# Designs tried in a protein design run: peptides against a protein of PDB entry 4AID. Part 100

Target 1, 242 residues: chain A of PDB entry 4AID
Amino acid sequence: FDIKRKTIEWGGKTLVLETGRIARQADGAVLATMGETVVLATAVFAKSQKPGQDFFPLTVNYQEKTFAAGKIPGGFFKREGRPSEKETLVSRLIDRPIRPLFVKGFKNEVQVVVTVLQHDLENDPDILGMVAASAALCLSGAPFMGPIGAARVGWVDGAYVLNPTLDEMKESKMDLVVAGTADAVMMVESEIQELSEEIVLGGVNFAHQQMQAVIDAIIDLAEHAAKEPFAFEPEDTDAIKA

## One batch from the design tools (peptide; made by RFdiffusion4, then SolubleMPNN)

Design b2_p18_1_s3 (from b2_p18_1, 14 letters changed)
Fold by OpenDDE base, seed 2:
Structure b2_p18_1_s3 (fold): chain B 242 residues (1-242), chain A 18 residues (1-18)
Amino acid sequence: as target 1 above (242 residues)
Amino acid sequence: MEQWKKWKELQERLKARK
């Protein structure tokens, strides 16, 4: 197996991005680890458009499987066949920043699946899932104008905390999730307790600065392991000018 | 414009390494 791995220190934790071991049938597949939390992201895209396809058919599915449920909080109450509220919310958190980064006019079916394989009870799989999905798309050859990075920001004892643990989040006055490219913030989701707008805006800027190391790590992995870019030319030259 | 330029630049960098 040709296994490629990128490892960085990120917010005092080891982030590992690995490809080439699992899900080799996908267009892109990334095993991502932060602490002892482990996710598998896969990206698959159709090589042709369906006749009469009028919209971009992107599907994003985040899943916390039962084999990891022995260490996942709330894992015992899965109704068979329906996503939990958490799985639905995290699927949307991954979808929101990814969807606008596909080349305009690309209408081939794209499926992103993020599966939680292990949970350490400290590091939430949502941020790791966003990073892994971004990396899997960059490796796939799909016309995805990523990577995106993602970060969670807490506010503990009058300071910003990058990717607070589940225990640190109990003392946090802010749960701020940010996703973006190297140049732009693409998505903000926030729950805030009695903080100024200045602190919140500072948190968005802090998140965007801290995610650059992840963006660079995805680029480095893609430079060593990405498939050939899918040959796609948008018909409308104005789509290139936007 | 900028993201498509970055995608093209990444594509060219990936091709140049093969």
Scores: peptide ipSAE 0.078, ipTM 0.689, DockQ to the pose 0.420; fails the geometry check
Fold by OpenDDE base, seed 4:
Structure b2_p18_1_s3 (fold): chain B 242 residues (1-242), chain A 18 residues (1-18)
Amino acid sequence: as target 1 above (242 residues)
Amino acid sequence: MEQWKKWKELQERLKARK
């Protein structure tokens, strides 16, 4: 196995991004670990457009598997065949920042699947899933203008906390999820309790600063493990100049 | 313009390091 691994310390936790051991049939595959929470992201893309395809067919599917459910809060209530509310929400959280970053005119089918393999009861797999999906896309060779980073920001005892634990989140006055590129914020999702706009904006900036280490880690992994870029030239270069 | 250039530059760097 040609295993490539990047390890960083991030918010006082070890983040590991690994490729080459699992899901080798995918275009990109990343096993991501933070604490003892483990996710597998896979990216697969079609090498041609379907006849009559008029929109970009991106599907993002976040799944918490039943074998991990014994360690996932609320995991026992999953009905087979329909995503839970959490799985639906997290699938959208991953979709929102990545969808705009595909090269205009690319209408080949893209499937991103994020599977929670383990949960430590401290680290929520949603942020880890966003990071893993970004990394898998960067490794795939798809015309994806990533990477994205992601971060959760809490407000605990009058300070910003990067990726608060589930227990720290009970004391947090903010649940702020941010995703972005190195240069731009792409998505903000927030639940806020009695905080000023200044604190919230400061939280977005804090998240964007803290995710740079993750973006750099994805780039470093991609430099060692990415597939050849897919030979895609958009027909309309004017759609790229906008 | 900037994102497409950055993607191309990243892809070129990724190719050059293989």
Scores: peptide ipSAE 0.074, ipTM 0.691, DockQ to the pose 0.538
Fold by OpenDDE base, seed 1:
Structure b2_p18_1_s3 (fold): chain B 242 residues (1-242), chain A 18 residues (1-18)
Amino acid sequence: as target 1 above (242 residues)
Amino acid sequence: MEQWKKWKELQERLKARK
């Protein structure tokens, strides 16, 4: 099997992006690991538009499988077949930054599925899921103008912390999730306790700077493992408005 | 126009390394 792997040090942790071992039937598939947290992202896209399709049909599903539930806080209460509140929120966190990055006029169905395979109780799988989804899309050949990076920023003892552990987050006055491209911030989600707007804006900038290493890692992986780009050209009417 | 050019350019860069 042709397995490609990229490994980087990121925020004092090892990030591993791997493709070629699992989910070969997908257009893109990435196994991402940080600490002992492991996620599988898959991207699948239709090779034709459905008749009468008037909007871009993107579906993003983040899920925690029952076999990982023994390592996931609150996993015991998950009824099979309904997304938890966390799964719904994380699905939106992944959807928000990637949706605007598809080429305008592309209306083929796209499905992104992120599955938590393992949780270490230190590294939240949401950030890892965002990174893995970005990588899977870049590998797929879909007309996706990524990659995106993502980062969580904490504020602990008067300093920014990149991807704080769940224990460090108990002492953090900020839970700031940022996603962006190399050039721009695409999404911010934040919970803040008594911090100035200046500290929050500084946290966004810190996140955007720190995610560049992840963006570069996804590009490097894609250069070695991406499928052929899907033969898509937007109609001239859509190209003029982009 | 600019975003589509960036995608094509990225795809060309990805192809040039294969």
Scores: peptide ipSAE 0.102, ipTM 0.697, DockQ to the pose 0.661; fails the geometry check
Fold by OpenDDE base, seed 5:
Structure b2_p18_1_s3 (fold): chain B 242 residues (1-242), chain A 18 residues (1-18)
Amino acid sequence: as target 1 above (242 residues)
Amino acid sequence: MEQWKKWKELQERLKARK
């Protein structure tokens, strides 16, 4: 197997992005590891548009499998078939920043699946899942104008903390999830406890700065492992109204 | 148009580094 791997130090943790070992039938597939948390992201896209397709059919599915459930905080026996509240929320969290980054007029079906394979009880799979999904899309050849990075920011002892552990998050006055490109913040999700707007905005900026290393890592991986871009040309009529 | 150009440019940069 031709395995490509990028490793970076990120927030005092090792982030590994790997492709070529698992899910090779997907258009893009990335195994992402942070600490001992491991996720598999796959991206699959249809090579044609369905007749009469009028909207962009993106589906994002984040899943925490039962084999990882013994290591997932609050992981009661998830019956196969219905997403948990967490899985639904994280699926939306991944969807929000990636959906706007598809080329206008692209209406082929896109499926992103993020599967938690391992949880270390320190590193939340959601951030890792966002990163992995971004990487998988960049590798796929789909008309995706990524990568995105993502970061969680805490506020602990009067300082920003990048991707706080689950234990550090208990002391955090902020749970701030940010996703963005190199150029722009695409999504902010925040839970805050009695913090100034200045601290929150500073947290968004901190997240956006810290995610650049991840964006660069995805680009480096894509340079070595991305498929050829899908032969797509936007219709001229959609280009004139933007 | 601008976003599509950015994607194409990114893809060409990725190809040029292979």
Scores: peptide ipSAE 0.082, ipTM 0.679, DockQ to the pose 0.730

Design b2_p18_1_s4 (from b2_p18_1, 13 letters changed)
Fold by OpenDDE base, seed 3:
Structure b2_p18_1_s4 (fold): chain B 242 residues (1-242), chain A 18 residues (1-18)
Amino acid sequence: as target 1 above (242 residues)
Amino acid sequence: DEGYEAWKRLQEALRARK
């Protein structure tokens, strides 16, 4: 097995990105670990466009498997076959920042699946899932202008906290999720209690700064493990207007 | 498209480092 691994310290926790051991049938597959929370992200894309395809067919599915339900709060109440409210929300959180980063004119079907394999009850798998999905896409050879990083920012005891634990989040006056490229913020989602706009904007900047290490880690992994880029040439739609 | 050219340049850079 040609296993590639990148390990970084991130917010006082070890982030591990691994490829080559699992889901080798996917175009990209990344096993991501933070603490004892473990997610598998897979990216698969069609090698041709469907006839008459007029939109970009991206599907993102975040799922917390029932076998992990003993470690996932509320996991026992999941009806088989329907995403929970959390799974639906996190699927959207992953979709939002990645969708704009596909090369214009690429309309091949893309499927991103993020599966929670283990939950430590401290580290929420949503941020880890965003990172893993980004990494899987960068490894896939799809025309994706990533990577993205992601971070959650809390406000605890008058300070920013990177990726607060579930227990720290109970004391946090902010739940700020940010995703972006090296150069740009792509998505912000926030729940805020009685904080100034200045603190919130500072939180976005803090998140974007802190995610650079993750972006660099994904790039390093991709340099060593990415597939050959898909031979895609967008139709020069500008040449038809001349 | 500037995005496509940027993606190509990134992929070329990644290949050159392998």
Scores: peptide ipSAE 0.256, ipTM 0.821, DockQ to the pose 0.809
Fold by OpenDDE base, seed 1:
Structure b2_p18_1_s4 (fold): chain B 242 residues (1-242), chain A 18 residues (1-18)
Amino acid sequence: as target 1 above (242 residues)
Amino acid sequence: DEGYEAWKRLQEALRARK
């Protein structure tokens, strides 16, 4: 196996991004670890467009599988065959920032699957899943203008906390999820308790600054492990109007 | 499209470092 691994310290935790060991049949596959939380992200894209395809067919699925269910809060109540509320929410959190970053005119089917393999009950797999999905897309050769980074920001004891633990989140007045590129914030989702707009905006900026190390780590991994870029040229829609 | 050109430049940079 040609295993490539990137390790960084991020918010006082070790983030590991690994490729080449599992899901090698995917266009991109990344095993991401933070603490003892582990996720597998896979990216697969069609090498041709379906006849008559008029929209970009991106599907993002976040899943907490039964082998991890003994460590996942609420895992005992999973009715087989339907996404939980959490799985649906996290799938949307991953979809929202990546969807606009595909090259305009690309209408080949893309499937991103994030599977939680292990949960440590401290580190939420949602942020880790966003990072892993970004990395898997960057490795795939798909016309994706990433990477994105992601971060959760809490407000605990009058300070910003990067990726608070589930226990720290009980004391947090903010649950702020941010995703973005090196240059731009792409998505904000927030639940806030009695905080000023200034503190929230400061939290967005803090998240965007802190995710740069993750973006750089994904780039470093891609430099060593990315597939050849898919030969895609957008139809020059301006040349048809001449 | 500026985004497409940016993606191409990124891919070229990634290939140059490989």
Scores: peptide ipSAE 0.178, ipTM 0.764, DockQ to the pose 0.846
Fold by OpenDDE base, seed 2:
Structure b2_p18_1_s4 (fold): chain B 242 residues (1-242), chain A 18 residues (1-18)
Amino acid sequence: as target 1 above (242 residues)
Amino acid sequence: DEGYEAWKRLQEALRARK
């Protein structure tokens, strides 16, 4: 097995990105660990467009499997076959920042699957899932203009906290999730309690600054493990407007 | 497309480091 691993310290926690061991049948596959929370992200894309395909067919599926449910709050009652509210929300959180980063005109089917393998009850798998999905896409060879980073920002005792634990979040006046590229913020989701716009905007900037280390880690992993880029050329749609 | 060119440049940079 040609296993590649990148390890960084991020917000006082060890982030590990690993590829080459699991899900080698995918175009990209990343095992991501933060603390003792573990997720597997896989990216698969079709090598041709379906006849008559008129939209970009991206599917993102975040899953908390029953084998991890013994460590996931509320995991005991998941009926087979429908995503939970959390799984639906996190799937959207991953989808929103990655969807606009595919090269225009690419209409091959893309499937991103993020599976929670372990939960430590401190580190939420959503941020880790966003990072892992970004890394898996960058490794896949798909025409994806990533990486994205992601961060959660709390406001505890008058300070920003990067990726607060579930216990620290109980004292937080802010739940701010940000995703972006090196150059741009792509998505913001926020729940705010009695904070000024200045503090919230400062939180977005803090998140974007702190996620650069993750973006750099994904790039470093991709330098060592990315597949050859898929041979894709966008149709020259601009030649009709000249 | 600026996006396509950016993707190409990224992929070229990733290959040049391997």
Scores: peptide ipSAE 0.258, ipTM 0.817, DockQ to the pose 0.821
Fold by OpenDDE base, seed 4:
Structure b2_p18_1_s4 (fold): chain B 242 residues (1-242), chain A 18 residues (1-18)
Amino acid sequence: as target 1 above (242 residues)
Amino acid sequence: DEGYEAWKRLQEALRARK
């Protein structure tokens, strides 16, 4: 096994990004850990475009497996076959910032699967899943203009809190999820309780600043473990529409 | 295409650090 690992301190917690031990059949695979919450992200892409493909076929699936459900708050034995509301929401949360970062004209099928393997009841796997998905795509060789970082920001006792625990979130007046590249915010999702626009905007900026360490960690991992870039050239017709 | 060139530059940067 050629295991590559990056470890950083992030918001007072240890973030670990690992590749090479698990899911080696994927184009990219990352095991991400924060506290005792563990997610596996896999990225797979088709090596050719399907005949007559007219749109970019990206599928993102976030899954909380039944074996982890006993440690997931509100995790009931899900019936096989339909994503829960949470899984649907988190799948969209991961999809939104990554979809626009694929090279225009790339219409090969891409599948991103994020699987929650363990939950510590403190660290929500959604942010970790976003980070892991970004890392898996960067390792895959797909024409993805990542990495993205992600962060949750709370407002607790009159201060911003990076990736609040589930217990800290009960006291938070803000649930702000931000995803972005090094240069740009790509997605904001927010639930706020009687906070000024200034505090919310400050939270977006705080998130974007704090996710830089994650972006750098993904880059460092990719430098050591990324596959060769997929040989892709956009069709001239797609370049003109850019 | 600015996106394609940006992706190429990113890949070149990743390779240059190896």
Scores: peptide ipSAE 0.211, ipTM 0.784, DockQ to the pose 0.783

Design b2_p18_2_s1 (from b2_p18_2, 7 letters changed)
Fold by OpenDDE base, seed 3:
Structure b2_p18_2_s1 (fold): chain B 242 residues (1-242), chain A 18 residues (1-18)
Amino acid sequence: as target 1 above (242 residues)
Amino acid sequence: MEMLEKMKEIQKKAVENR
C-alpha cells in the first residue's frame, strides 16, 4: 500500500492527514486525526455528465455512525436512516465553502462522505471533517479549485483560541467557524455573546491566518498522492482566474 | 498563476513522483 501522511502542529494539537490505507476505491480518501478524534473523508465523482443534467450535482454527507456510538455522545440513540440535526448542520458547513470552488460547467455527480470513526470528547469532528473533505477532493482529480482550510475560533479570557476543546467552548464568548482558500474567506458561521464587531472581524482574520498551515499541508499531501487531474474543459475560463 | 494551472502542476508532480 502506498500510504502518504502529512503531520502538522496546529493550535497546539497534532493534525494528521493520511491517504492510501482505507477506501482506496474512492477517487480521494483521507483519514484525518486530531487528538483522538478520527474522521474518514471520501470523494467520488462521475467520469461523465448525465444526459440533461442542468445543475452541479454535489452531495455532502457527514455521518457520526452507530459503530462509533460508544465513542460519540448520544450515538446509541441515533435512528437509522435519518441525519441528526448536527449531521445535517455539519454537512452544510462542508458543502458551503466547497461548492463554489468547482470549475464552472462541471456537472458530473460528486459525492463527499465524511464519517466520524472516533470522538475524543475534546476535539469536535466538524472542523476535522471540513479539512478531511477538502483534502479528499484535492486528491481525487476532480476539478476542485481548493484546498479549503477551516478553523473554529473561540474567545476565552480575552484572547482568540484556535479550535477550542468542547470544555473550553463552555467558557468561550464566541463560536466562530471559518472556511476559506489561501486567498479568500468562503464561509463564516458565528455564535457570539456580547463581543464587539472588531473582535469578531479579528477572529475571522485569525481563523484565515491559522488555516494557511492546513491548506499548505493539504497541498503537500496532494503533491505526493493526488490522482491525475480529470480531463475537463471548463465552459468559462474566466472563472479559473480566481 | 490560474488556480487550475497550479492544481494541474501539483497533481502532475504527484503522478510523476509515483
Scores: peptide ipSAE 0.023, ipTM 0.606, DockQ to the pose 0.769
Fold by OpenDDE base, seed 2:
Structure b2_p18_2_s1 (fold): chain B 242 residues (1-242), chain A 18 residues (1-18)
Amino acid sequence: as target 1 above (242 residues)
Amino acid sequence: MEMLEKMKEIQKKAVENR
């Protein structure tokens, strides 16, 4: 087994990105850990386009498995066969920033699956799932122009807090989730209690600055462990202007 | 050419073609 691991300190917590141990049948697979929260992200892509495919067939599936449910709040009553509201929302949070980063004209099927393996009741697996999905895509060889980073920002005692714990979030006046590349913010989701626009915009900038360490960690992991890029050339869009 | 350079070249081409 050729196991590659990147470890960084991020917001006072240890972030670990690991590849090569599990899910080796995927194009990319990353085991991500923050505290005792653990997620597995897998990326798989088709090596050809389906006949008549007219749209980009990306699917993102975030799931919390029943074996992790003993540590997941509300996990004991998942009816088999439909995503929970949380799983649906987090799947969209992962999808939104990654979808626009695929090379234009790429219409091969792409499946990203994020599975929560463990939850510590402090670190939310959503941010960790976004980071792990980004890393798995960068390792896959798919024509993905990532990495993305992600961060949650709280506002506690008149200060920004990076990735507040579930307990710190009870005292937070802001739940701000940001995802972006090194150069650009790609997605913002926010729930805000009586804060100025200046504080919110400052929170977006804080998130984008703090996620750079994660972007750099994904790049370093990819330099050591990514597959050869899939041979794909974008359709020459200049041929439609004649 | 390191894989990072290939990825940066693909990224650059994808940004230039937008």
Scores: peptide ipSAE 0.021, ipTM 0.600, DockQ to the pose 0.068
Fold by OpenDDE base, seed 4:
Structure b2_p18_2_s1 (fold): chain B 242 residues (1-242), chain A 18 residues (1-18)
Amino acid sequence: as target 1 above (242 residues)
Amino acid sequence: MEMLEKMKEIQKKAVENR
């Protein structure tokens, strides 16, 4: 197995991004670990467009499988078929920042699946899932203009906290999830308890600064393990305006 | 095989081989 691994210290925790051991039949596959929380992201894309495809067919599925349920807070044996509310929300959190970053005119089917393999009861797999999905897309050769980073920001004891633990989040006045590229914030989702707009905006800036180390880690992993870019020429849509 | 089915199989095999 040609295993490539990037390890960084991030918010006082070790983040590990690994490829080449698991899901090698995907276009991209990343095993991401923070603490003892472990997620597998896979990216697969069609090598042709379906006849009559008029929209970009991106599907993102975040899944907390029953094998991890005994280690997931509120994890019960889920009935196969309908995503939980959490799985639906996290799938959207991953989808929102990545969807705009595909090359315009690319209408090949893309699927991203994030599976929670382990939960440590401290580190939420949602942020880790966003990072892993970004990394898997960057490795895939799909025309994805990532990477994205992601971060959760808390406000605990009058300070910003990067990726607060589930216990620190009980004392947090802010649950702020940010995703972005190196250059831009792409998505903000926030639950705020009586904080000023200044503190919230400062939290967005803090998140965007702190995610740069993750973006750089994904780039470094991609330099060592990415597939060749898929040969895609966007149809010059400017030729239809003459 | 639908790409979704292929991905489900990839994920299943990835969990089984861990």
Scores: peptide ipSAE 0.023, ipTM 0.585, DockQ to the pose 0.032
Fold by OpenDDE base, seed 1:
Structure b2_p18_2_s1 (fold): chain B 242 residues (1-242), chain A 18 residues (1-18)
Amino acid sequence: as target 1 above (242 residues)
Amino acid sequence: MEMLEKMKEIQKKAVENR
């Protein structure tokens, strides 16, 4: 097994990104761990465009399935087949920052699946899922201009907290989720309680600074484990307007 | 095999082999 692993300290927690052990039949596959929360991200893309494909067919699916039900909050019998509200929301949180980073004109089908394998009841698998999805895409050879990083920011006792625990979040006046590249913020979602815009904007900047270590960790993993880039030349649509 | 079916099989096998 050609197993590659990157380990970093991130917000006082150990983040582990691993590839090469499981899901080797995917284009990219990453096992990500923070505390005892574990997610598997897989990326698969079609090597050709479907006839008549007019839009970019990206599908993102975040899942907290029954195989982890003994280690997921609310592991009551999820009726097979419909995403929960959380699964739908987190799938969108992953989709939003990655979708604009594909090369323009790429219309091959892409599927990203993030599966929660374990939950420690402290570390939310959503942020870990965003990071793992980014890493899996960077390993895949798809024409994805990532990586993205992601972070949750809390406001506890008058300070920013990176990736607060579920218990720290009860005392937090902010639930701020940020995703971005090295150079830019791509997505912000926020729930706030009586905080100034200045504190929220400061939280976005804090998140963007703190995610750089994750971006660098994904790059280092990709340098050692990425597949050859898929040869994709966008049709020069500007040459058809002359 | 649709790519979605392939992905479901990949995920299933990845969980069974953990």
Scores: peptide ipSAE 0.030, ipTM 0.577, DockQ to the pose 0.032

